# Ledger of designs, part 81: peptides against a protein of PDB entry 3V4L

Target 1, 386 residues: chain A of PDB entry 3V4L
Amino acid sequence: GQPLAKDKVALLIGNMSYWEHPKLKAPLVDVYELTNLLRQLDFKVVSLLDLTEYEMCNAVDEFLLLLDKGVYGLLYYAGHGYENFGNSFMVPVDAPNPYRSENCLCVQNILKLMQEKETGLNVFLLDMCRKRNDYDDTIPILDALKVTANIVFGYATCQGAEAFEIQHSGLANGIFMKFLKDRLLEDKKITVLLDEVAEDMGKCHLTKGRQALEIRSSLSEKRALTDPVQGAPCSAEALVRNLQWAKAHELPESMCLKFQCGVHIQLGFAAEFSNVMIIYTSIVHKPPEIIMCDAYVTDFPLDLDIDPKHANKGTPEETGSYLVSKDLPKHCLYTRLSSLQKLKEHLIFTVCLSYQYSGLEDTVEEKQEVNVGKPLIAKLDMHRGL

## One batch from the design tools (peptide; made by RFdiffusion4, then SolubleMPNN)

Design b2_p13_5_s2 (from b2_p13_5, 7 letters changed)
Fold by OpenDDE base, seed 4:
Structure b2_p13_5_s2 (fold): chain B 386 residues (1-386), chain A 13 residues (1-13)
Amino acid sequence: as target 1 above (386 residues)
Amino acid sequence: MTELVSTDPQLSA
């Protein structure tokens, strides 16, 4: 019979906005497209951008809580990385220059922890450089991995080689995701699927002799990403996992705010990623006596690091949101909250209505405080370890 | 021409 997954869970991390290292571009599109594909494959997907070391550790810990016996676990990482002594290190955005293993997450340590969960399949897709870090001579003493025969690594590049981005004037995938996305939905053993992706990458004149996919696997069963989830979640553990995932993806409900002047504002929310939310405001009713009217969001929690220069934009793209802009209502003011993992408290902010009456030169302001609770990933309280 | 840019941070050091 076709193998069954008890459940399917994916953690996708895209690091781009490095503090002490070159900024990347591809991880944005790659995490987004892979999220949409894995959702079509009935994966519970947590998608996170621009994580610090601490936030990456917490994201991995939360991912490991979603893993259990017979669950398919997929970890995707796109960002800076290195490989020392056959160990893969994912570089957080706050990593110093130079970074060491102590500043980075070791993928083989994550694999060890996944093996303790008795998972049905462990897939690692690592879209990072595999060049040795000469500033880190630390030989990691890793415990011996268990022989689980359920492990697949897809490395975007060869050992000791660089990964590349395609420099376009617009949004583009990384090389690995460009080929992976075309095959990811195929009902094939995951190692066969990745081998076909490797062939497609090898046929491309752009990547030929520059980047090649490496597949490392110990996979004794015909496991595919298309493998169906086993039945209704009847176990207490499956219910808890479903509730935990649902909490991490719960958006605030859209609100209609009514001001004393008779203006009505629609406040809406959209998820770009599990830690990235777009807030949008639109004027849905305006009295005819009001000639000019704008609705701004302000007074965000300090832990979100919201730059007012990037808030209240006339387009989603001006906020840095290029991917969800088609699904957003038009003619709003848009604000992108890109660091919801930092939110310790409820998301409380002010909607400020600025307006002018016909025949008055002075602008009038009305303000309403809005509490939307903990949106998306902020419900997981990733900070509870401090 | 589509240019490939390395994601190796060590190339900028």
Scores: peptide ipSAE 0.268, ipTM 0.819, DockQ to the pose 0.547
Fold by OpenDDE base, seed 1:
Structure b2_p13_5_s2 (fold): chain B 386 residues (1-386), chain A 13 residues (1-13)
Amino acid sequence: as target 1 above (386 residues)
Amino acid sequence: MTELVSTDPQLSA
């Protein structure tokens, strides 16, 4: 019969905004598009941008908690990386220059932990450079991997080679995702699908002789990303997994705020990623005696590192949100919270209404505090390990 | 022309 997945879980990490290294662009689009495709494949997807070492460790630990016997696990990483002695290292955004293995996450260590969960399939999609780091002579002493015959690596590039982005004036995919996205929904054995992606990349004049997909697999069974999930949650653990994932994707409910002047504000929330949320405000009712009014959000928790210069924009794009802007209501003020993983407490902020009465020169302000609890990934309390 | 930019962090060091 066709293999069944007990469940399907994916962790997608896109690191772009490096502190001590060149900034990347492709991971934003790549993580977003891959998230939408994996959701169509009935994956439970956690999508995270711009993680520190500590945040990456916690994201991997939370991902491993969602894994169990017969679950399909997929890890995607787009960012800086290196490969020493056949070990792949993902570079966090806070990594020093130069970085070492002690500042990075070893993919083979994650694989070991996934094998302990008796997973049905382990897929690694590594969209990173694979050059040796000459500043790190550490030979990782890895324990012998179990022979599980259920592992697939898709490396965006060959061993010792570079990965490339497309230099475009707008948003563009990385080279790997550009070809992967066109085939990802195909009902094929994952190694056959990746081989077809490798052929497509090899036919492209842009990438020919510069970047080639490497497939490393021990997969003995005909498993596909399209394999159906077993229907009813067969165990208490499967129910807990579903609830944990649902919590990490729960948006705050939209609110109607009423001010003393009789202005009504709609406050809404949208997810761009599991750690990135857009807040939007709109005037839904204004008394006729009020000639002008604007609703600003302010007084965010310090943990979120919100620059007021980037808050309360007239378009989502002015906040740096280019992907979800089509799904957002128009004629709002928009604020992008890009680091929800840093939120230790409830998201409490102020809605400030600035307004003017007909025949008064002075602006009046009313303020209302809003508590929306812990949105999205902030519900997992990724900081509880400190 | 569409140019490829390396994501190799060591090229900028």
Scores: peptide ipSAE 0.281, ipTM 0.826, DockQ to the pose 0.570
Fold by OpenDDE base, seed 2:
Structure b2_p13_5_s2 (fold): chain B 386 residues (1-386), chain A 13 residues (1-13)
Amino acid sequence: as target 1 above (386 residues)
Amino acid sequence: MTELVSTDPQLSA
């Protein structure tokens, strides 16, 4: 019979805004496009940008809680990385210069923990450099992996080689995602799909002799990312997993705020990633005696590290939101919250209405406090232990 | 020409 997945869960991490290292660009687009493709494949996707070491550890722990017997687990990482002694290390955004294994997440340790969950399939897609880190001579003593015939690694590059971005004037994919996205929806064994991606990358004159996909697999069964999920959740654990995932992807409801002057504001929310939300405000009703009227958001929690210079923009693109702008209402003010994983409490902020009456020189302000609870990933309390 | 930029952080040191 066709293989069945008990469930399908993916964790996608894109690190680009490094503190002590060169900034990347491709992880933004790559994580977004891969999220949309894996959702079409019935994956429960958690998509996270710009994680610290601690936040990456917690994201992996929460991902491992979603794994169980016969579940398909997929980990994608795009960012800086290295390979020492056959171990792959993902570099967090707060990693020092130089970084060491103690500042990084070992993929083979994550694989060990996934094998303890008796998963149906383990897929690792590692879109990072695989050069040796000459500043880290630490030999990790890893426990021996169990012999499970269900592991697939897709490395964006060869051992000891670099990964590359396409330098374009606009948004562009990394090399690996550029080819992977065209085949990811195909109903093929995952190792056959990745081999076709490797062929496409090898035929491209741009990538030929610069970057090549490496596939490592123990996968003995014909398993595909297209394999159907087993029907309705039959276990208490499957119900808890579905509720936990749904909770981590719940947006705040849109609100209509009414001010004393008779102005009505629509406040709306959109998800760009599991830890990135756009807030937008629009004037939906204005009395005729009010000639000018603007609705600003302010007084955000300090944990979110929001620069007021990047808030309340006339376009989504001015906030750094290029991917979801087509799906947003027009003629709003936009604010991008890019670090929802840092939110310890409820998201409370102020909506400030500034307006002017016909024939008065002075501007008037009215304020309303808004509590939207814990949006998206903030419901998982990924800061537990800080 | 489309240029490729290495993502190797060690080349920028």
Scores: peptide ipSAE 0.281, ipTM 0.823, DockQ to the pose 0.532
Fold by OpenDDE base, seed 3:
Structure b2_p13_5_s2 (fold): chain B 386 residues (1-386), chain A 13 residues (1-13)
Amino acid sequence: as target 1 above (386 residues)
Amino acid sequence: MTELVSTDPQLSA
C-alpha cells in the first residue's frame, strides 16, 4: 500500500536580521514559499523569522512535542550556519561575533531527539553555509545515533562550501529554494525529488561550479512529502498535537470599533508567519462633518520592540510586508508585528482616532484599548523561562 | 547581471 504518515509537522526557521553578522534577504521569501507548499502537502507548519538562541531552542522543543511514532518531521533552516566535524550548526540572530557551538543549535542533537519520538520520516533542509568555523575548535561528543533508516538531509551546498542568495532588485529566493519549490509537490520518494533538485541546480548557469546540493540519506523506505496523513486522529496525543498546532495559528477576529464622534474603524489581522502578524485599520464609516480621520495603533507591549516609526504605514510594503500585501485590504494603515514569540502577555494596544471637524482647526483624538489575547505563536509561550 | 551573494558571514569581516 502507499505509505501513510501518522501526521506531518514542519518547523521552518528563517534568520535574516543578525545583530553582529551580515543581514540576509532570501530567508524571508524562502520560509514563506516553503510554508505555502508544505501546507498544500497537509503539513502542520510553524514558520518563524529572526529567532534568538533561546527562541530557537524553544521552537525546536515545541516542534519535538508535535512529533510522535510515525509522524513525518521536517526541519527547514535558512540563515547563517557552519559545519564542524560533520555537525551542522544553525546560527541564531543574537549570536556573538565570533560565534561558537555554545551559541548555536546543533542539528544532529535535534535529530537525536527526533529519533527518540519514533518518527516515520526525519527531513532536514539546511539552507546555510557549511564552512568550518575557525573560531570554534569544540569537538562535539555526539552519542551514537539510532539506526532508524528514515533520515534525509538536503544541504543547500557542499561540505566546506558557501550558500548563495540571488541579488535582485526586490525579493528573491535563495538558490536552494529556487529549485526546491519547483519540485516539492511531486509524488516522489524524497531522496529522488532532492536528486532532481540537485540536477536542476547543476544545469543552472548561475549555480554551476558555485553551489551544489548534497543529499545524505539513510531512508530505506519509499517515503514522500506527498504521503497522505492517516485519517481521523485516533489517539489523545494526535488530538493534543492538532490543538497545539491550531493554537499557534489562531488570528484575532476582526473588530469593528465605534468612536463617540460616530467614526467606525475596522481592525483586522493577517498572518505573514507564525510569529509575524500585520495589523490593519480602515475607516469604514465617517460622519460628513469629519473632514480628516486617521486610525493609528500605538501603546504596544514593550517586549515586542515596535518602533512607532515603522507603524501605521499607508502600504504593507512600507512595514516590510511584501508577501501578504495582495491578500490585505487596500486603503488601510498597516503595522507589522515581527516578534510575536517575545509576547509574554496578551496583546493589548491602543487604537487612536485622530480627526478634524469641518470648520475647526484643532485635531481631536479619541482612544480605545484593544485586547486581542495571544495571537499566533504567542499562544505557545516560547519565552517560557525568560 | 544577476549576482550571487554569499551567505557566509566570515567573508564580510
Scores: peptide ipSAE 0.278, ipTM 0.819, DockQ to the pose 0.534

Design b2_p13_5_s3 (from b2_p13_5, 6 letters changed)
Fold by OpenDDE base, seed 1:
Parts: structure tokens; C-alpha cells; sequence
Structure b2_p13_5_s3 (fold): chain B 386 residues (1-386), chain A 13 residues (1-13)
């Protein structure tokens, strides 16, 4: 019979905005496109951008809580990384220069923990460099991995080699995702799918002799990302997993705010990633005596580190939101909250209406405080481990 | 020309 997944869960991490290292661009598009493809494959996807070491650890821990016997687990990482002694290290955005293994997440440690969950399939897609870090002489004492015969690694590059981005005037994929996305929906054994991606990458004149996909697998069964999820959740654990994932993707409901002047504001929310939300405001009703009015959002929690200079933009693109702009209402003011993983409390902020009456020179302001609870990933409370 | 840029953080030294 066709293999069944008990469930399918993916964690996607894209690190770009490094503090002490070169900034990347591809992870933004790569995580977004892969998220949409994995959702079409009935994966529960958590997508996170620009995580610190602590935030990456917590994201992995929350991902491991979603794993259980016969669940398919997929970890994708795009960012800086290295490989020492056959161990792959993902570099957080706050990693020092130089970084060491103590500042990074070891993929083989994550694999060990996934094997303890008796997963049905473990897929690692590592879109990072695999050069040795000469500043890290730490030999990880890895315990012997269990012989689970259900592991697949897709490395974007060969051992000891670099991964590359495509430099274009606009948004572009990394090299690996450029080829992976064209094959990912195919009903093939995951190792066969990745082998076809490797062939496509090898035929490209741009990548030939510069970057090649490496596949490492112990997968003894014919498992595919297309494998159907086992029907209705048969266990309490499966119900909990579904509820946890649903909470991490719950947007605030759109609100209609009414001001004393008779102006009505629509406040709306959109998810770009599990930790990235767009807030948008629009004037839906204006009394005729009010000639001009604008609705600004302000007074955000300090944990979100929102620069007011980047808030309340006339387009999503001016906030740095290039991917979801087509799905957003037009003629709004837009604010991008890119660090929802940092939110410890409820998202409370102020909507400030600035308006002018016909025949008055002075602007009038009215303010309303809005509490939207914990949006998206902030519901998982990734900080509860302190 | 489509240029490839390395994502190797060690090349920035």
C-alpha cells in the first residue's frame, strides 16, 4: 500500500539580517515559496525569519513537540552555516564574529531528538555553506544515532563547498530553492525527487562546477512528501498537535474602530510568516465635514523593536513586504511587525486618527488602544523556557 | 549578467 504519514510538520528558518555577518537575500523568498508548496502538500508549516540563538533553540523545541510516532518532520534552513567533522551548524543572526559551535545549532543534535520521537520520516533541507569553520576546533561528541532508516539530507552544496545566491535586481531564490520548487510537488520517493533536482542543478550553466546538491539518505522505504496524512486524528496527541499549529497561525480578527468625530477605521491583519505580520488601516467612513484624515498605528510593545520611520507606509513594499502585497487591500497604511517571536505580552498598540475639519486650520487627534492578544507564533510563547 | 554571490560568512574577512 502507499505509505501514510500520521501527520506532516515542517519548520522553516530563514536567517538574513545578521548582526556581525554579511546580510543574505534569498532566504526571504525561499522560506515563503517553500511554505506555500509544503502547505499544498498538507504540511503544518511554521515559517520563521531572522532568529537569534535562543529563538532558534525554542523554535526547534516547539517543532519537536509537534513530532510523534509516524509523523513526517521536515526542517529547512536557509542562512549562514558551516560543517565541521560531518556536523552541520546553523548560524543564528546574533552569532558573534567569529562564531563557534556554542553559538550555533547542530543539525545532528536535532536529528537525535527527532529519532527519539519515532518519526515516520526525517527530512533536512540545508541551504547553507558547508565550509569548515577554522575558528571552531570543537569536536562534537555525538552519541551514536539510532538506525531508523528514515533520514534524508538534501544539502544545497557539497561537503566543504559554498552555497550561492543569485544576484538579480529584484527578489530571487537561492540556487537550491530555484530547482527544488519545480519538483517538490511530484509524487516521488523523496530521494528520487532530490536526485532529479540535483540533475536539474547540474544541467544549469550558472551552477555547473560551482554548486551541486548532495543527498545523504538512509531511507529504506518509498516515502514521499506527497504521502497522504492518515485520516481523522486518532489520538489525543494528534489533536493537541493540530491545535498547537492552529494557534501559531491564528491572525487577529479585522476590527472596525469608531471615533467620536464619526470616522470609521478598518484595522486588518495579514501573515507574511509565522513571526511576521502586516497591520493595515483604512478609512471606511468619513463625515463630509472632515476634509482629511489618516489613521496611524503607534505605541507598540518595546519587545518588537518597531522603528516608527518604517511604520504607517503607503505601500506594503515600503515596509519591506514584497511577497504578500498582492493579497492585501489597497489604499491603506501598512506596518510590518517582523519579530513576533519576541512578544512576551499581548500585542497592545494605539490607533491614532489625525483629522481636519472644513474651515479649521488645526489638526485634531483621537486615539484608541487596541488589544489583539498574542498573534501567530506569539501564541506558542517561545520564551516560556526562561 | 547573473552573478552568483557566496553565502560564506568567512569570506567577509
Amino acid sequence: as target 1 above (386 residues)
Amino acid sequence: STELVSTDPQLSE
Scores: peptide ipSAE 0.282, ipTM 0.819, DockQ to the pose 0.577
Fold by OpenDDE base, seed 2:
Structure b2_p13_5_s3 (fold): chain B 386 residues (1-386), chain A 13 residues (1-13)
Amino acid sequence: as target 1 above (386 residues)
Amino acid sequence: STELVSTDPQLSE
């Protein structure tokens, strides 16, 4: 019969805004496009940008809680990384310069924990450099892996090689995602799909002799990313998993705010990633006696580290939101919350209306506090130490 | 010309 997945879960991490290291660009587009493709494949996708060490550990722990017997697990990482002694290390955005294994997440440790869950398939897609870190002399003593015959690694580059970004003036994929996205929806064994991606990369004159895909697999079964999810969730654990994932992707409902002056504002929310949300405001009704009015958002929780200079923009692009701008209403003011994983409390903020009456020189202000609870990934309480 | 830029953080030192 066709193989069935008990469920399909993916964690996608894109680190780009490093503190002590060169900033990247490709992870933004790559995580976004891969998220949309994996959702078409009925994956439960958590997509996270710019995680600290602590936030990456918690994201992996929450991902491991979604894994169980016969579940397909996919981990994608795009960012800085290294490989020492055959162990792959993902570099968090807060990693010091130089970084060591103690500042980084070891992929083989995550694989060990995934094997304890008796998963049906383990896929790692590592879009990072694989050069040795000469500042890290630590030899990781890894426990012996179980022989599960269900592991697939797709490395964006060869052992000891660097990965490359394509410098364009606009949004561009990384090299690996550029070829992966064209094949990811194909009903093929995952190792065959990745081999075809490797062939496509090898035919490209830009990448030929600079970057090549490496596939490492123990996969003995014909498993594909297209494999259907087994029916309704029959276990209490599967119901809890589905509810937890749904909560981590629940947007606040759009609100209509009414001010005393008779102005009505629509407040709306859009997800760019599991930890990135756009807030937008629009004036939907204005009394004729009001000649000018503007509605802006302010007084955000300090944990979100929102620069007011980047809030209340006339376009999504001015906030740094280039991917979802086509799906947003026009003629709003836009604010991008890029660090929802940092939110410890409810998202409470102020909507301020500034307006002027015909024949009065003075500007009037009205304010309303808005509580939208914990949006998206903030529902997982990633800051609660296990 | 599309330029390839290394993502190796150790090359920027």
Scores: peptide ipSAE 0.280, ipTM 0.816, DockQ to the pose 0.553
Fold by OpenDDE base, seed 3:
Structure b2_p13_5_s3 (fold): chain B 386 residues (1-386), chain A 13 residues (1-13)
Amino acid sequence: as target 1 above (386 residues)
Amino acid sequence: STELVSTDPQLSE
């Protein structure tokens, strides 16, 4: 029979906004496109941008809680990274310069923990450099991995080599995702699919002799990302997993705010990633005596580090949201919350209506506090212990 | 021209 997955779970991390290292661009598009493809494959996807060491550890821990016997686990990482002694290290955005293994997440340690969950398939897609870090001479003492014969690594580049981004005037994929996305939906054994991606990279004039995919696998079964999820959740653990995933993807409900002046505002929410939400405000009703009015969002929790200069923009793109703008209503003010993983409390903020009456020079303000609870990933409390 | 940019953090030093 066709192999069945008990469930399919993916964690996607894209680190771009490094503090002490060069900023990247591709992880934004790569995580977004891969999220949409994996959702079409019935994966439960958590997608996270710009994680600190602590936030990455918690994201991995929450991912591991979603894993169980016969579950397919996929970890994708796009960002800075290195490889020492055959161990892959993912570099958090807060990593010092120089970074060491103590500042980074070892992928082989995550694999060990996934093997303890008796997973049906473990896929690692690592879109990072694989150069040696000469500032880290730490020889990792790895425990012997279990012989599970269900492991696939897709490395975006060869051992000791660089990964590349395509420099365009706009948004572009990394090299690996550019080719992976064209094949990811194919009903093929995952190693065969990755071999075809490697061939496509090798045929491209841009990548030929610069970047090549490496596949490392111990996969004894014909498992594919297209393998159907086993039907109705047969266990309490499967129900808990479904509920935990659902919590991480629950948006606040759209609200209609009514001000004393008779202005009505629609407040809406959209997910760009599991930790990135767009808030948008629109004037849905205005009395004719009010000539101008704008609805600003302000007074965000300090944990979110929201710069007011980047809030309340006339376009999603001016907030740094380039991917979901087509799915957003037009003629709003937009605010991008890019760090929902930092939110310790309920998302409480102020909607400030600034307006002017016909024939009065002075602007009037009305304010309403809004509590939308914990949106998206903030429900997982990924800051537990900070 | 489509230029490839390395993501290697060590090339910026």
Scores: peptide ipSAE 0.277, ipTM 0.814, DockQ to the pose 0.542
Fold by OpenDDE base, seed 4:
Parts: structure tokens; sequence; C-alpha cells
Structure b2_p13_5_s3 (fold): chain B 386 residues (1-386), chain A 13 residues (1-13)
């Protein structure tokens, strides 16, 4: 029979906005497209952009809480990275220059922890460089891995080689995701699927002799990403996992704000990623006596580090939101909250209505405070030190 | 021509 997954859980991390290192572009699109594909495969997907070391550790810990016996776990990482002595290190956005293993997350340590959960399948998709870091001569003493025969690594590049981005004027995938996305939905053993992706990369004149997929696997069973989830969650643990995932993806409800002047504002919310939310405002009713009217969002929690220069934009794209712009209402003001993992408290902010009456030169302001609770990933309380 | 850019931070040093 086809193998069954008890559940399917994915953590996708895309690091781009490095503090001390070159900025990347591909992880944005790659995490987004992979999220949509894995959702079509009935994965519970947590998608996170631009994580610090601490935030990456917490994201991995929360991911490990979603893992259990017979669960399929998939970790995708796109960002800077290195490989020393066969150990893969994911580089957080706050990593110093030069970085060391102490500043980075070791994938093999994560694998060890996943093996302790008795997972049904462990898939690592690592879209990062695999060059040696010559500034880190530390030989990690890794504990011996268990022989679980349920492990697959897809490395976007060969050992000791670079990963490449495709420089386009617009949104583009990384090389690995460009080929992976075309096959990811195929009902094939995951190692066969990745081998076909490797062949497609090898046929491409752009990538030929520059980047090649490496597959490392210990997979004794015919497991596929298409493997169906076993039935309704019958265990307390499966119910908890489903509830925890659902909480991490719960958007605030859209609100209709009514101001004293008789203006009505629609306040809406959209998820771009598990830690990235778009707020949008639109005027849904305006008295005829009001000639000019704008609704701005302001007074965000300081932990979110919202630059007012990037808030209240006339397009989603001006906020840096290129992916969800098609699903957003038009003719709004848009604000992108890209660091919801930093939110310790409820998301409280002000909607400021600025308006002018016909025949009056003076601008009038009305303000309304809005509490939307903890949106998306902020419900996981990733800042509570486990 | 589609240019490939390395994601290796060490190339910027």
Amino acid sequence: as target 1 above (386 residues)
Amino acid sequence: STELVSTDPQLSE
C-alpha cells in the first residue's frame, strides 16, 4: 500500500536581509512558492523570513514541537550557509562577519532532534552555499545519528561549491527552486523526484557546470511528499499540533471603523508569510461634505521596528510585498509588518483619519486605537524561552 | 544574458 503520514509539517526559512553580509533576493520567492506547493500537498507550513539566530532557534524548537511519531518533517532553508566537515550551517541574518558555528544553526543537530521525535520522514532542502568557512576551524563533535532510514537531503549545490541566484530585474527563483517547483507535486519517491530535478538542472545550459543538486539519502521506504495524511487526528498530540498550527496562521478579522465625522474605514489583514502580514485601509463611506480623506496606520509596537517611510503606501509593492498583491483589495493604503516573530504583546496600533471639509482649509484628525491580538506566528510566543 | 550571482558571502571580502 502507499505509505501514510501521521501528519505533514514543514518549516521554511528564507534569510535575505543580512546585517553584515550580502543581501539575497531569491529566498523571498522560493519560500513563497514552496509554501503554496507544500500546502497543496497537505503540509502544515510555517514560513519565516529574515530570522536572527535566536529567532531561528525558536522556529526550529516550535517546528520540533509539531513533530511526532510517523509525522513527515520538511525543513527548507534558503540563505547564506556553509559546510564544514560534512556539517551544514545555516547563517542567521544577525550573524557577525566573519561568522562561526556558534553563530549558526547546524542542520545535523536539527536532524538529531527530529530523529528523537520518531518521524516518518525527514526531508532537508538546503538552498545555500556549501563552501568551507575558513574562519571556523571548529570540528563539531556531533552525537551519533540514529539509523532511522527515513532521511533525505537535497542540497542545492555540490559539496564545497557555491549556490547561485539568477539576477533578474524582477522576482525570480533561485536555481534549485526553479527546477524543484516543476516536479514537487509529482507522486514519486522523494529521492526519485529530487534525482529528476538534478537531471533538469544538469540539462539547463545556465546551470550546467556551475551548480548541481546533491542528494544524500538513507530512505528504505517508498515515501513521497504526496503520501496522504492518515485520517482525522485521533490522538491528543495530533489535535494539539493542528490547533497550534492553526493559531500560527490565524489572521485578524477585517474591521469596519466608524469615525465621528461619518467616515467608515475598512481595515483588512493578509498573510504573506507566517511572520509577514499586510495591513490595508480603505475608505468605504465618506460624507459628501468631506473633500479629502486618508486613513493612516501608526503607533505600532516598537518591537516590530516599523519604518514610517515604508508604511501607508499606495501599492503593496511599495511596501516590498510583491507576492500577495493580486489577492489584496485595490485602492488602499498598505503597510507591511515583516517581523511578527518579534511581537511579545498584542498588536495594538492607531488608525489616524485625516480629512478636510468643503470650504474649510484646516485638516481635521480623528484617531482610533485598534487591538488585533497576536496575529499569525506571534501566537506561538517564540520569545518565551523554552 | 541571465547572470548568475553567487550567494557566497566570502566573495564580497
Scores: peptide ipSAE 0.271, ipTM 0.813, DockQ to the pose 0.534

